# Peptides against a protein of PDB entry 2AZE, part 11

Target 1, 148 residues: chain A of PDB entry 2AZE
Amino acid sequence: AQECQNLEVERQRRLERIKQKQSQLQELILQQIAFKNLVQRNRHAEQQASRPPPPNSVIHLPFIIVNTSKKTVIDCSISNDKFEYLFNFDNTFEIHDDIEVLKRMGMACGLESGSCSAEDLKMARSLVPKALEPYVTEMAQGTVGGVF
Target 2, 101 residues: chain B of PDB entry 2AZE
Amino acid sequence: GRLEGLTQDLRQLQESEQQLDHLMNICTTQLRLLSEDTDSQRLAYVTCQDLRSIADPAEQMVMVIKAPPETQLQAVDSSENFQISLKSKQGPIDVFLCPEE

## One batch from the design tools (peptide; made by RFdiffusion4, then SolubleMPNN)

Design b1_p8_8_s3 (from b1_p8_8, 6 letters changed)
Fold by OpenDDE base, seed 2:
Structure b1_p8_8_s3 (fold): chain B 148 residues (1-148), chain C 101 residues (1-101), chain A 8 residues (1-8)
Amino acid sequence: as target 1 above (148 residues)
Amino acid sequence: as target 2 above (101 residues)
Amino acid sequence: PKVVVRTL
């Protein structure tokens, strides 16, 4: 009886670990798709323009974005060496990392929110190795998370 | 029996976890390849137009922060306190505003 | 937007 109980505890532990890894894998897949899609988009755009964009007109990854109302007053304190910044806002703000920005740009093909069209799914599949394609499909269908 | 069933479950879970690990390794490898490819990194950018598409500077100001790795970010967004603190240990932090147009 | 910049 005690042996079975010990194994049941272990089973639950492993299930939780697997659940965490599933979440991590999904995020990794989204990152891969987003990055590759972004690179592909920009490569195509530069080819069409026959030149790269001006260096100061683009923001290379990684980056973070902060947005707030234009009416918001921002008090910014900067150290002399620019190692430290302190921003005080008089109203709410939002912070988004580059991955979230890419997702909102559609670079992850809507896979992150279950809003993946057939065309988006095709694109997503094309941007991952073959071994990951089934998982991408499951993500689009919302059927991930099971034990396999 | 109960013991046999649990034992089998654990074996199956082990196999599932190994499969996940394998897939994760594939993903991390792909991401590493992207990181190591100079051309890919050159093309890993967004434009101000992209930012305007998700946060229109006409209504929202957009501030871009480019900080070195391991930069500490502290944010407080409450009814009485709205603050962001950045502290880098590896180099200067670059902050700029996205143009409205 | 109004941004006030100062030195720490």
Scores: peptide ipSAE 0.426, ipTM 0.913, DockQ to the pose 0.043
Fold by OpenDDE base, seed 4:
Structure b1_p8_8_s3 (fold): chain B 148 residues (1-148), chain C 101 residues (1-101), chain A 8 residues (1-8)
Amino acid sequence: as target 1 above (148 residues)
Amino acid sequence: as target 2 above (101 residues)
Amino acid sequence: PKVVVRTL
């Protein structure tokens, strides 16, 4: 019947929406873990050093990085007010946002790639509210969305 | 029947989505709290050493871009054009290179 | 690395 067909279309629509939200949630969890872990690391380091690092020695979030071969020539044009930049490279480059940097630093505890050790998982769980712990566990096991 | 089954499926999916929304709200709240906490923001930094750990400075140079919110970034990475364009509306952009060790 | 800086 037409009614059943309409509901089937709606079912598929909702399934796709849920899938998208699952991905978004996983990313949000990773961001939360990464940020909190970074803050915790730095707090501990500063306590051990009994002082904060020099102001110009650190890069506060947010930021992006661009990396390219050391052989790459970069032509940089800057406006007088520094509101505008134009970079021309003679070879390929990569752009990474701060979140990706944190992940590669291990701040997300390897949860993003399924390389989460028992210790990493413990850390990850400790950095999220209790309600999120089951989902973190599912992420670590790669079992997210098993019901769908 | 088929209609009843589909109706039940939709209800179950609705419950699942509601749970996801709830968890997402929790995450969003936590991230907002971090952004509003002065001490957390003070400690939300990386070092050049951190950046060197993920990009070998022996082979790669690392350029850091600190741009205000809503900065427009346009990147072209093709065989004929390798370009990054930045345009800020809210303030100056800061760019610097990470030194090698 | 070679970086050339100029003004727009």
Scores: peptide ipSAE 0.440, ipTM 0.913, DockQ to the pose 0.043; fails the geometry check
Fold by OpenDDE base, seed 3:
Structure b1_p8_8_s3 (fold): chain B 148 residues (1-148), chain C 101 residues (1-101), chain A 8 residues (1-8)
Amino acid sequence: as target 1 above (148 residues)
Amino acid sequence: as target 2 above (101 residues)
Amino acid sequence: PKVVVRTL
């Protein structure tokens, strides 16, 4: 009885660890798709324009954005060496990292919410190695929940 | 019996975890390749238009923060305190607004 | 937007 109980505890521990790794893998897949899709988009755009965009018109990864109302007053204190910043707002704000921005731009093809059109799914599959394609399909269907 | 069943379950779970680890290694390798490719680095950007597209362009302003790795970020967003603190130990922090705004 | 910049 004690031996079985010990194995039951271990079984539950492994199941939880697998669940966590599944979540991590899904996020890694989304990042890969988003980055590759972004690069592909920009490459095509620059080819069509026959030149790169002006240097100060683009924001290279990595970055973080803060958005707030245009009416918000922002008090910014900066150290002389620019190693330290302190922002005080008179109203609410939002913070987003670059990955979240890419997802909202549709760079992850709607895979993050399982809302892929046939074309979106085709694009997503084309941006990952063959070994990951089945997992992308499962993510799109919302069927990632098995043992594997 | 029960013991045999549990033992078999643990073996199957171990195999499943190994498969997950393999797929994760593939993903991390692909991401490293992207970060090391010069052309990909050059093309890994968004525009101010992109940033405005994810917010209300008429009502919202967008501030961009480019900070070195391991920069500490603390944010408070409450009814009485709205604050962001940044502290870098690896270099200067760059903050700017999108020029089109 | 209104942004005031100060030195720490």
Scores: peptide ipSAE 0.433, ipTM 0.914, DockQ to the pose 0.042
Fold by OpenDDE base, seed 5:
Structure b1_p8_8_s3 (fold): chain B 148 residues (1-148), chain C 101 residues (1-101), chain A 8 residues (1-8)
Amino acid sequence: as target 1 above (148 residues)
Amino acid sequence: as target 2 above (101 residues)
Amino acid sequence: PKVVVRTL
């Protein structure tokens, strides 16, 4: 019946919305873990060193990195007020945001790829509220979709 | 029947979405708390050594961009053009190179 | 790396 067809359309709409929210939640969890892990690492490091690192030796979030071959020639045009930049490269480049950097540093404990050891998973769980721990476990197993 | 099944599915999906919303609220709250904690923000940094571990400076140059919020970034990476454009509305942009080892 | 800087 037409009613059933309408409900099926709505069902599909809701499924897609849920899928999007699942993705968003996973990213939020990864960000939380990465940030807390980073802070924890640095706090410990500074305690061991008995002082903060030199100001010019650290890069505070947020940031973006651009990497390219050392042989790449870069033309950089900067406005007088430094509000505008234009970079021209003679070869390919890569751009990474701070979150991606943190992931590659292992700050997300490999959870982002579902490749975390038991120790990694333990760390990840310890960095989120208890209510989120089950979801972290599902992320590690790659079974997030099984909840629906 | 089919109608009853679909109706039940929609109810279940609603409950599932509510659970997701709840979890997301918890996450966003935690992230907000981190952003509001001055000590945490002070410790939210990476080093050039960290960046070197990701992109080998022996072969790759690493450039760092510190831009204010809502800075426009346009990137083109094609055989015809390799370009990055930045435009800030809220302040100056800082760019620097990570020193090699 | 070669980086040339100029003003817009």
Scores: peptide ipSAE 0.429, ipTM 0.914, DockQ to the pose 0.043

Design b1_p8_8_s4 (from b1_p8_8, 6 letters changed)
Fold by OpenDDE base, seed 3:
Parts: C-alpha cells; structure tokens; sequence
Structure b1_p8_8_s4 (fold): chain B 148 residues (1-148), chain C 101 residues (1-101), chain A 8 residues (1-8)
C-alpha cells in the first residue's frame, strides 16, 4: 500500500511537470511563428518599397511599450547616466512586451487563441520545422490535452 | 495489479516528457538561429503604425522602452499610485514616444 | 500628452 501511494505521488508530480512543459512549448512555438512571420512581412515590404524604412521610423526587438490616455500627465525622473528612470502617472497605464505586441498584430496567426483560419493555419505550419507541425495543428484545434 | 499499472503509467509519462523536451529543443534552436542571423536581426522590427494599430490611436499614447538585459522593472497601478521604475546595470535605457502623438 | 522631465 505504501509503495503504491509513493508511486501515485510521483505520477501526479510528473503529470504537473508535463503540463507546465506543454505550456512552455506552446509559448515557444508562438514566439517562433511570430518572429519568422514578422521578418517575412518586413522583407516583403522592403522589397516592394525598393528600400528599407528610415532608421528612426522602426523599433527593433526587444522592447516594451507603455500605453496610457493622451490626457494622462507623466512625470519622468532620469539619472544622469540614464541607468535609472522613474515615471509617475496621474492615471492608469498598460505595459506590454514585444511578444504580446506581435500576437496582437496577428503575427502568431491567431494560434494563441485557437482562432486560425485555413490560411492562418497554413502560414503557421509553414513557419515551423516539420517535427512541430502536428503540435501546431493540435494548438489550432484546442486539443493539446493528452499526455503528449 | 495496481502496482504494475502505476509502474507502466510512469514509464509512459517519462517517454512523453522526453518527446516534449525534444520538441522544446527544436524550438529553442530555431529561435537562437533567428537571433544569430544578421538579416533576421535587421528585419526584426515593428513600426509606430504597428503600435498604433493595437491601441486606440485617437485616445492613447505609446511610449517605447528599450532597456539592456536584466533591467529591473517595477510597476504599480492602483487607485492612488501609478508608477513605473526602471533600473539598469548593463547600460543606458532609451525611452521615446512614437511620432504624430 | 504632458510630460515633464527632471534629473534624479
């Protein structure tokens, strides 16, 4: 009885670890798709324009954005060496990292919410190695719930 | 019996985890290759138009923060305190607003 | 947007 109980505890521990790794893998897949899709979009755009965009008109990854109402008053304190910043707002704000921005731009093809059109799914599959295609399909269907 | 069943389950779970680890290694390798490719680095950007597209351009302003790795970010967003603190140890922090705002 | 800047 004690031996079986020990194995039951271990079983539950492994199941939880697998669940966590599944979540991590899905996020890695989304990042890969988003990055490759972004690069592809920009490459095509620059080819069509026959030139790169002006240097100060683009924001290279990585970055973080803060958005707030245009009516918000912001007090910014900066150290002389610019190593330290302190922002005080008089109203609420939102913070988003670059990955979240890419998702909202549709760079992850709606895979993050399982809302892929046939074209979106085709694009997503084309941006990952063959070994990952089955997992992308499962993500799109919302069927990533098995042991594997 | 019960013991045999549990033992078999654990073996199957181990195999499944190994498969997950393999797929994760593939993903991390692909991401590393992207970060090391000069052309990909050059093309890994968004525009201010992109940023405005994910927010209400009429009502919202967008501030961009470019900070070195391991920069500490602390944010407080409550009814009485709205604050963001940044502290870098690896270099200067760059902050700017998207034009036309 | 109203932004004020000072040195720490």
Amino acid sequence: as target 1 above (148 residues)
Amino acid sequence: as target 2 above (101 residues)
Amino acid sequence: VKVTVRTL
Scores: peptide ipSAE 0.381, ipTM 0.911, DockQ to the pose 0.042
Fold by OpenDDE base, seed 5:
Structure b1_p8_8_s4 (fold): chain B 148 residues (1-148), chain C 101 residues (1-101), chain A 8 residues (1-8)
Amino acid sequence: as target 1 above (148 residues)
Amino acid sequence: as target 2 above (101 residues)
Amino acid sequence: VKVTVRTL
């Protein structure tokens, strides 16, 4: 019946919306874990060193990383007020945001790829509120969305 | 029947979405708390050593960009053009190279 | 790495 068809369309619409929210939630969880883990690491390191690192030796979030071959020639044009930059490369480059950097550093405990050890998973769980722990477990197992 | 099944599905999906919303609210709250904590923000940094572990400066040049919020970034990476354009509306952009070991 | 800087 037409009613059933309408409901099926709505069902599909809701499924897609839920899928998007699942993706968003996973990213939020990863960000939370990564940030807290980073802060924890640095706090411990500074305690061991008994002082903060030199200001010019650290890069505070947020930031963007650009990397290219050391042989790449780069032309950089900068406005007088430094509000505008233009970089021209003679070869390919890569851009990474701070979150990606943190993930590659292991700050997300390998949860981003579902490749975390038991210890990694334990750490990840310890960095989120208890209500989120079950979802973290599902992320580690790659079973998110299995209820659908 | 089919109608009853679909109706039940929609109810279940609604409950699932509500659960997701709840979890997302928890996450956003935690992230907000982190952003509001000055000590946490002070400790939210990486080092050049961290960057070297990701992109070895022996092989790759690593450039760091610190840009204000809502800075426009345009990147083209093709055989015809390799370009990055940055335009800020809220302040100056800082760019520096990560030193080699 | 060769980097040339100019003003816009």
Scores: peptide ipSAE 0.387, ipTM 0.912, DockQ to the pose 0.043
Fold by OpenDDE base, seed 2:
Structure b1_p8_8_s4 (fold): chain B 148 residues (1-148), chain C 101 residues (1-101), chain A 8 residues (1-8)
Amino acid sequence: as target 1 above (148 residues)
Amino acid sequence: as target 2 above (101 residues)
Amino acid sequence: VKVTVRTL
């Protein structure tokens, strides 16, 4: 009886670990798709323009974005060496990392929110190795999470 | 029996986890390849137009922060305190505003 | 947007 109980505890432990890894894998897949899609988009755009964009007109990854109302008053304190910044706002703000920005741009093909069209799914599948395609499909269908 | 069933479950879970690990390794490898490819990194950018599409500077001020790795970011967004603190240990932090147009 | 910048 005690042996069985010990194994049941271990089973639950492993299930939780697997659940965490599933979440991590999904995020990794989204990152891969987003990055590759972004690169592909920009490559095509530059080819069409026959030149790269001006260096100061683009923001290379990684980056973070902060947005707030234009009515917001911001007090910024900067150290002399620019190693430290302190921003005080008089109203709420939003912070988005580059991955979130890419997702909102549609670079992850809506896979992150279950809003993946057939065309988006096709694109997503094309941007991952073959071994990951089934998982991408499951993500689009919302069927990820089972034990396999 | 119960013991046999649990034992089998654990074996199956082990196989599932190994499969997940394999897939994750594939993903991390792909991401590493992207990181190591100079051309890909050159093309890994967004434009101000992209930012306007998700946060229009006409309505929202959009500030871009480029900080070295391991930069500490602290944010407080409460009814009484709205603050962002950045502290880098590897180099200067670059902050700029996205133009409205 | 009003931004005030000071040095630490």
Scores: peptide ipSAE 0.367, ipTM 0.910, DockQ to the pose 0.044
Fold by OpenDDE base, seed 1:
Structure b1_p8_8_s4 (fold): chain B 148 residues (1-148), chain C 101 residues (1-101), chain A 8 residues (1-8)
Amino acid sequence: as target 1 above (148 residues)
Amino acid sequence: as target 2 above (101 residues)
Amino acid sequence: VKVTVRTL
Protein backbone atom coordinates (compact mmCIF):
# COMPACT_ATOMS: atom_id res chain seq x y z
CA ALA B 1 0.00 0.00 0.00
CA GLN B 2 0.96 3.65 0.31
CA GLU B 3 2.76 2.94 3.58
CA CYS B 4 5.08 0.44 1.91
CA GLN B 5 5.71 2.86 -0.93
CA ASN B 6 6.68 5.59 1.53
CA LEU B 7 9.14 3.25 3.23
CA GLU B 8 10.63 2.26 -0.11
CA VAL B 9 11.24 5.92 -0.90
CA GLU B 10 12.87 6.36 2.50
CA ARG B 11 15.00 3.26 1.91
CA GLN B 12 16.28 4.66 -1.37
CA ARG B 13 17.01 8.02 0.26
CA ARG B 14 19.07 6.34 2.98
CA LEU B 15 20.95 4.19 0.47
CA GLU B 16 21.92 7.30 -1.47
CA ARG B 17 23.04 9.09 1.70
CA ILE B 18 25.15 6.09 2.70
CA LYS B 19 26.75 6.03 -0.74
CA GLN B 20 27.67 9.70 -0.37
CA LYS B 21 29.19 9.10 3.06
CA GLN B 22 31.17 6.16 1.70
CA SER B 23 32.68 8.44 -0.94
CA GLN B 24 33.49 11.04 1.70
CA LEU B 25 35.12 8.47 3.96
CA GLN B 26 37.20 7.07 1.11
CA GLU B 27 38.46 10.55 0.28
CA LEU B 28 39.33 11.24 3.92
CA ILE B 29 41.22 7.95 4.15
CA LEU B 30 43.15 8.76 0.97
CA GLN B 31 44.05 12.20 2.34
CA GLN B 32 45.26 10.71 5.61
CA ILE B 33 47.39 8.11 3.86
CA ALA B 34 48.79 10.62 1.38
CA PHE B 35 49.70 13.18 4.06
CA LYS B 36 51.31 10.67 6.40
CA ASN B 37 53.18 9.01 3.56
CA LEU B 38 54.48 12.38 2.35
CA VAL B 39 55.63 13.36 5.83
CA GLN B 40 57.33 10.00 6.27
CA ARG B 41 59.11 10.30 2.93
CA ASN B 42 60.38 13.79 3.66
CA ARG B 43 61.43 12.92 7.21
CA HIS B 44 63.52 10.06 5.90
CA ALA B 45 65.02 12.20 3.15
CA GLU B 46 65.99 14.97 5.57
CA GLN B 47 67.53 12.45 7.96
CA GLN B 48 69.65 11.06 5.14
CA ALA B 49 70.72 14.57 4.11
CA SER B 50 71.22 15.56 7.78
CA ARG B 51 69.42 18.85 7.14
CA PRO B 52 66.17 20.24 5.75
CA PRO B 53 65.98 21.38 2.13
CA PRO B 54 66.47 25.05 1.25
CA PRO B 55 63.33 27.01 2.17
CA ASN B 56 62.63 28.21 -1.36
CA SER B 57 63.06 24.77 -2.89
CA VAL B 58 59.90 23.29 -1.40
CA ILE B 59 56.17 23.98 -1.59
CA HIS B 60 54.22 23.50 1.62
CA LEU B 61 50.62 22.41 1.63
CA PRO B 62 48.11 23.78 0.87
CA PHE B 63 48.64 24.83 -2.74
CA ILE B 64 47.07 24.75 -6.17
CA ILE B 65 48.81 23.91 -9.44
CA VAL B 66 47.98 25.37 -12.83
CA ASN B 67 49.61 23.85 -15.89
CA THR B 68 49.38 24.69 -19.57
CA SER B 69 51.43 24.32 -22.73
CA LYS B 70 54.73 26.17 -22.67
CA LYS B 71 53.53 27.83 -25.86
CA THR B 72 50.52 29.34 -24.09
CA VAL B 73 50.51 33.11 -23.68
CA ILE B 74 49.32 34.33 -20.28
CA ASP B 75 48.09 37.80 -19.40
CA CYS B 76 48.07 38.36 -15.63
CA SER B 77 46.45 41.27 -13.79
CA ILE B 78 47.22 41.72 -10.08
CA SER B 79 45.75 44.14 -7.55
CA ASN B 80 48.15 46.35 -5.61
CA ASP B 81 47.57 44.41 -2.40
CA LYS B 82 47.74 41.04 -4.20
CA PHE B 83 44.27 40.11 -2.97
CA GLU B 84 43.01 39.68 -6.52
CA TYR B 85 44.46 37.95 -9.58
CA LEU B 86 43.09 37.61 -13.09
CA PHE B 87 44.73 35.30 -15.62
CA ASN B 88 43.83 35.22 -19.29
CA PHE B 89 45.17 32.37 -21.41
CA ASP B 90 45.14 31.97 -25.17
CA ASN B 91 44.76 28.20 -24.81
CA THR B 92 43.43 25.52 -22.46
CA PHE B 93 44.81 24.94 -18.96
CA GLU B 94 44.52 22.43 -16.11
CA ILE B 95 44.02 23.04 -12.40
CA HIS B 96 45.02 20.53 -9.72
CA ASP B 97 44.79 20.79 -5.95
CA ASP B 98 47.47 19.48 -3.61
CA ILE B 99 45.60 16.23 -2.89
CA GLU B 100 45.43 15.36 -6.57
CA VAL B 101 49.15 16.08 -6.87
CA LEU B 102 49.88 13.75 -3.96
CA LYS B 103 47.77 11.01 -5.53
CA ARG B 104 49.63 11.32 -8.83
CA MET B 105 52.90 11.16 -6.90
CA GLY B 106 51.78 7.79 -5.57
CA MET B 107 51.47 9.02 -1.99
CA ALA B 108 48.07 7.32 -1.66
CA CYS B 109 49.73 4.02 -2.66
CA GLY B 110 47.47 3.53 -5.67
CA LEU B 111 44.53 3.01 -3.34
CA GLU B 112 42.57 5.75 -5.13
CA SER B 113 42.25 3.54 -8.20
CA GLY B 114 42.30 0.17 -6.46
CA SER B 115 45.64 -0.63 -8.07
CA CYS B 116 47.80 -1.51 -5.08
CA SER B 117 50.68 -3.92 -5.00
CA ALA B 118 51.10 -6.05 -1.92
CA GLU B 119 53.73 -3.60 -0.69
CA ASP B 120 51.48 -0.61 -1.41
CA LEU B 121 48.63 -2.15 0.55
CA LYS B 122 50.94 -2.94 3.44
CA MET B 123 52.09 0.68 3.52
CA ALA B 124 48.54 2.01 3.30
CA ARG B 125 47.38 -0.17 6.21
CA SER B 126 50.31 0.95 8.34
CA LEU B 127 49.31 4.61 7.97
CA VAL B 128 45.76 4.35 9.38
CA PRO B 129 44.31 3.43 12.78
CA LYS B 130 43.37 -0.21 13.23
CA ALA B 131 39.65 0.55 12.96
CA LEU B 132 40.15 1.81 9.39
CA GLU B 133 42.25 -1.11 8.13
CA PRO B 134 39.30 -3.24 6.99
CA TYR B 135 38.00 -0.33 4.93
CA VAL B 136 41.43 0.19 3.36
CA THR B 137 41.44 -3.48 2.39
CA GLU B 138 38.00 -3.15 0.81
CA MET B 139 39.12 -0.07 -1.12
CA ALA B 140 42.10 -1.97 -2.52
CA GLN B 141 39.87 -4.86 -3.58
CA GLY B 142 37.14 -2.61 -4.96
CA THR B 143 34.53 -4.20 -2.72
CA VAL B 144 33.49 -1.16 -0.66
CA GLY B 145 29.79 -1.14 0.09
CA GLY B 146 29.21 -4.61 -1.29
CA VAL B 147 26.78 -5.42 1.51
CA PHE B 148 24.39 -2.64 0.53
CA GLY C 1 5.53 -9.44 4.92
CA ARG C 2 6.60 -6.54 2.72
CA LEU C 3 6.10 -3.94 5.47
CA GLU C 4 8.11 -5.92 8.01
CA GLY C 5 10.89 -6.48 5.50
CA LEU C 6 11.16 -2.80 4.65
CA THR C 7 11.12 -1.83 8.32
CA GLN C 8 13.97 -4.25 9.01
CA ASP C 9 15.93 -2.93 6.03
CA LEU C 10 15.65 0.63 7.34
CA ARG C 11 16.92 -0.40 10.77
CA GLN C 12 19.90 -2.19 9.21
CA LEU C 13 20.69 0.81 7.02
CA GLN C 14 20.59 3.06 10.08
CA GLU C 15 23.10 0.84 11.84
CA SER C 16 25.35 0.85 8.77
CA GLU C 17 25.22 4.64 8.58
CA GLN C 18 26.14 4.90 12.26
CA GLN C 19 29.18 2.72 11.61
CA LEU C 20 30.21 4.98 8.74
CA ASP C 21 29.81 8.04 10.95
CA HIS C 22 32.04 6.43 13.56
CA LEU C 23 34.76 5.66 11.01
CA MET C 24 34.54 9.18 9.62
CA ASN C 25 34.99 10.61 13.11
CA ILE C 26 38.11 8.50 13.57
CA CYS C 27 39.47 9.69 10.24
CA THR C 28 38.75 13.39 10.86
CA THR C 29 40.42 13.08 14.26
CA GLN C 30 43.57 11.74 12.60
CA LEU C 31 43.56 14.58 10.08
CA ARG C 32 43.15 17.12 12.89
CA LEU C 33 46.11 15.60 14.73
CA LEU C 34 48.20 16.02 11.59
CA SER C 35 47.16 19.66 11.26
CA GLU C 36 48.00 20.38 14.90
CA ASP C 37 51.43 18.73 14.80
CA THR C 38 54.01 21.38 13.90
CA ASP C 39 56.63 18.86 12.84
CA SER C 40 54.21 17.13 10.49
CA GLN C 41 53.21 20.45 8.95
CA ARG C 42 56.87 21.37 8.49
CA LEU C 43 57.35 18.13 6.57
CA ALA C 44 54.14 18.46 4.52
CA TYR C 45 55.75 19.72 1.32
CA VAL C 46 56.50 18.75 -2.26
CA THR C 47 59.47 19.73 -4.40
CA CYS C 48 59.73 21.06 -7.91
CA GLN C 49 61.11 17.65 -8.81
CA ASP C 50 57.87 16.11 -7.57
CA LEU C 51 55.87 18.45 -9.77
CA ARG C 52 58.06 17.71 -12.77
CA SER C 53 57.39 14.01 -12.25
CA ILE C 54 53.67 14.53 -12.89
CA ALA C 55 53.87 17.50 -15.30
CA ASP C 56 56.87 17.47 -17.62
CA PRO C 57 58.27 21.02 -17.84
CA ALA C 58 59.54 20.23 -21.31
CA GLU C 59 55.94 20.26 -22.48
CA GLN C 60 54.03 22.03 -19.70
CA MET C 61 54.48 25.19 -17.68
CA VAL C 62 53.68 24.70 -13.98
CA MET C 63 52.40 27.62 -11.94
CA VAL C 64 51.96 27.35 -8.16
CA ILE C 65 49.31 29.28 -6.24
CA LYS C 66 49.57 29.80 -2.47
CA ALA C 67 46.38 31.41 -1.21
CA PRO C 68 44.87 32.07 2.22
CA PRO C 69 41.85 30.07 3.38
CA GLU C 70 38.47 30.92 1.86
CA THR C 71 40.07 32.29 -1.31
CA GLN C 72 37.65 32.17 -4.21
CA LEU C 73 38.81 30.56 -7.46
CA GLN C 74 36.79 30.79 -10.65
CA ALA C 75 37.88 29.20 -13.90
CA VAL C 76 36.55 29.33 -17.44
CA ASP C 77 38.00 26.89 -19.95
CA SER C 78 36.22 27.03 -23.30
CA SER C 79 37.06 27.60 -26.93
CA GLU C 80 36.03 31.23 -26.56
CA ASN C 81 37.50 32.07 -23.15
CA PHE C 82 40.36 30.78 -21.00
CA GLN C 83 40.42 32.55 -17.65
CA ILE C 84 41.24 32.09 -13.96
CA SER C 85 40.08 34.56 -11.31
CA LEU C 86 41.36 34.59 -7.72
CA LYS C 87 39.89 36.68 -4.90
CA SER C 88 41.18 36.55 -1.33
CA LYS C 89 39.57 38.02 1.77
CA GLN C 90 42.19 37.01 4.33
CA GLY C 91 45.49 38.09 2.84
CA PRO C 92 47.73 38.30 -0.20
CA ILE C 93 48.01 35.54 -2.78
CA ASP C 94 51.42 34.27 -3.85
CA VAL C 95 51.99 32.93 -7.36
CA PHE C 96 55.24 31.59 -8.77
CA LEU C 97 56.65 29.35 -11.48
CA CYS C 98 58.72 26.26 -10.92
CA PRO C 99 62.37 26.78 -11.87
CA GLU C 100 63.91 25.56 -15.13
CA GLU C 101 61.01 26.81 -17.19
CA VAL A 1 56.29 30.80 -21.81
CA LYS A 2 55.23 34.39 -22.33
CA VAL A 3 53.69 36.03 -19.27
CA THR A 4 52.59 39.66 -19.13
CA VAL A 5 51.86 41.15 -15.73
CA ARG A 6 49.57 44.15 -15.24
CA THR A 7 48.00 45.96 -12.31
CA LEU A 8 44.27 45.92 -11.74
Scores: peptide ipSAE 0.383, ipTM 0.910, DockQ to the pose 0.043

## One batch from the design tools (peptide; made by RFdiffusion4, then SolubleMPNN)

Design b1_p9_1_s1 (from b1_p9_1, 4 letters changed)
Fold by OpenDDE base, seed 5:
Structure b1_p9_1_s1 (fold): chain B 148 residues (1-148), chain C 101 residues (1-101), chain A 9 residues (1-9)
Amino acid sequence: as target 1 above (148 residues)
Amino acid sequence: as target 2 above (101 residues)
Amino acid sequence: SLLSGVIVL
């Protein structure tokens, strides 16, 4: 009885660890898809334009975004060397990382929410190594973790 | 019996974890390759149009912050305080605004 | 001014 109890505890520990790794893997897959899709999009766009975009018209990764109502009053203090910034808002704001931006742009093909069309899923699969394709399919179906 | 079942479960979980580790290694390798590819990094950018698709500049002010690694970010969003503080250790911080339409 | 370090895209 005690032996079984010990094994049950270990089982639960391993299940939790696996769950965490599944989450990490999903995020890694989404990042890979988003990055490759972004690069592909921009490469195509530049080819069509026959030139890179003008400097200061694009923001390279990594970055973060802060957004707030355009009516929000913002006070900004900047050090002379630009090493320090202080922003004071009179109302709420939002912060988003670059990956979240890419997801909202559709660069992850809707895989992040399991809202993939057949074409979206095809694109997503094409942007990962073959070994990852089955897992991408699982993510699209929302069936990840069903093995346990 | 119960003991045999649990033992089998643990073996199966070990195999599952090994599979996950393998897939994660593939992913991290791919991401590393992307980071090491100069052309890919050159093309890893967003435009003002992209930012407008996330938050409409007609309604929202959109500010982009590029900070060096190890930059300290402190954000407070409460009824009494709305503040963002940035402190860089490795270089200047760049801030960009998406223009209104 | 207060936003002298900001670049407009």
Scores: peptide ipSAE 0.038, ipTM 0.905, DockQ to the pose 0.038
Fold by OpenDDE base, seed 3:
Structure b1_p9_1_s1 (fold): chain B 148 residues (1-148), chain C 101 residues (1-101), chain A 9 residues (1-9)
Amino acid sequence: as target 1 above (148 residues)
Amino acid sequence: as target 2 above (101 residues)
Amino acid sequence: SLLSGVIVL
């Protein structure tokens, strides 16, 4: 009885760990798709324009975004060496990382919410190695959760 | 029996976890390749148009922060205090403002 | 908004 109890505890621990790894894998897949899709988009755009964008007109990854109302007053204090910043706002703000920005741009093809069109799913599959394609399909179907 | 069943379940879970680890390694490898590719680095950017697409440009101001790795970020968003503190140890922090449309 | 110490793109 005690032996079975110990194994049941171990079983539950492993199930929880697998669940966590599934979440981590999904995020990694989304990052890969988003990055590759972004690079591909920009490559095509530059080809069509026959030139790269002006150097100071784009922001390269990585970055974070802070957004707030245009009415918000922001006081920024900067150290002389620019190693330290302090922003004081008179109202609420939001912070987003670059991955979240890419998702909102549609670079993850709607896979993050399981809202892929047929074309989106085709794009998503084309941006991952063959070994990951079945998992991408499961993500799109919302069937990820079982242990394979 | 019950013991045999549990033992078999644990073996199956181990195999499943190994498969997940393998897939995760594939993903991390692909991400490393992207980060090491000069052309990909050059093309990994967003525009002001992109930034405007994620927030209403009529109502929202969008500020971009580029900070070196391991930069400390502390944010307070409460009814009485709205503050962001950044401290870098590896280099200067750059802050950009996306202009209005 | 009022913001100082930043670079406008």
Scores: peptide ipSAE 0.042, ipTM 0.906, DockQ to the pose 0.040
Fold by OpenDDE base, seed 1:
Structure b1_p9_1_s1 (fold): chain B 148 residues (1-148), chain C 101 residues (1-101), chain A 9 residues (1-9)
Amino acid sequence: as target 1 above (148 residues)
Amino acid sequence: as target 2 above (101 residues)
Amino acid sequence: SLLSGVIVL
């Protein structure tokens, strides 16, 4: 019947929306874990050193990274007020945001790929509110989404 | 019947979505707390050693860009053109290089 | 060419 068909279309629509929200939630969780883990690491390091790092030796979030072969020739044009930049490369380049950098550093504990050790999972769980712990566990096991 | 089954499925999906919304609200609250905490923001940094761990300056040039919010970034990466354009509306853009070892 | 306005860490 047409009525059942309409509801089936709506069901599929809602399933897709839920899938999108699951992806968004997973990313938010990864960001939270990565940021808190980074802060914790740096706090410990500064305590051990009994001082903060030199001001010009660190880069604070947010940032983006551009990398290319060291052999790549780069031409840079900058406005006087530094509001505008133009980079021309003679070869390919890559752009990464700060979150991707943190993930590659292991700050998300391998949760982004479901590659958590027991210690990684323990750390990840400790960095989120209790209500999010079950979801972190599901992410580590690759079982996010349940049965819909 | 089929109609009743579909109706029940939709109600269950709505409940699942509401639960996701609740978890997302909790998560966004935590992220907001991090952004509002001065000490956390002071400690939210990476080092040259960190950057080398993901892209070795012996092989790759690593450039870091810090730009104000709402800065426009346009990138072209093709055989005909390799270009990055940055346009800020709220202030100057800073660029840093990770030195070689 | 050399990048202008770049700070080495």
Scores: peptide ipSAE 0.041, ipTM 0.905, DockQ to the pose 0.039
Fold by OpenDDE base, seed 4:
Structure b1_p9_1_s1 (fold): chain B 148 residues (1-148), chain C 101 residues (1-101), chain A 9 residues (1-9)
Amino acid sequence: as target 1 above (148 residues)
Amino acid sequence: as target 2 above (101 residues)
Amino acid sequence: SLLSGVIVL
């Protein structure tokens, strides 16, 4: 009886760990798709333009975004060496990482929200190794969560 | 019996987790390859047009911060204080604004 | 930009 109880506790622990890892895997897949899609898009764009964009017209990863109302007053204090910044806002702001920006740009093909069209799904699958394609399909269908 | 059933369940869960770990390793490997590829890194950028697509510059001010690794970020967003503090240890911090279209 | 050290794209 005690042994069974111990195993049941262990079972629950493993189930929770698996659930957590599933979430992590989904995020990793989305990151991979987003990054590769971004690179592919830019490569194609540069080829069409026959030149890269001006150096100061683009921002390379990694970065973070801070956005606030255009009416928000921002005071910025910068150290001489630019090692330290202090921003004071008179209203609320939002901070987003670059991955979230890429998702909002559609670089994850809508896979993150289950709004993946057939074309989006095709793109998503093309950007991952073969071993990950079934999981991408599951993500698109919203069927992730079962025991493998 | 019950014991045998639980033992079997744990074995199945172990196999499932191993499969999951394998897939995660594949992902991390791919991401690492991207980070190590010079051409990929050169092409890993967004434009001001991209930034406009995620937040309308007519309504929102969009600021981009590029900070070196290990930069400390402290953000306070409360009714009484709205502040972001950045402190880099490895180099200067760059800040960019997305112009209004 | 009105903010010193900020680059406008």
Scores: peptide ipSAE 0.037, ipTM 0.905, DockQ to the pose 0.039

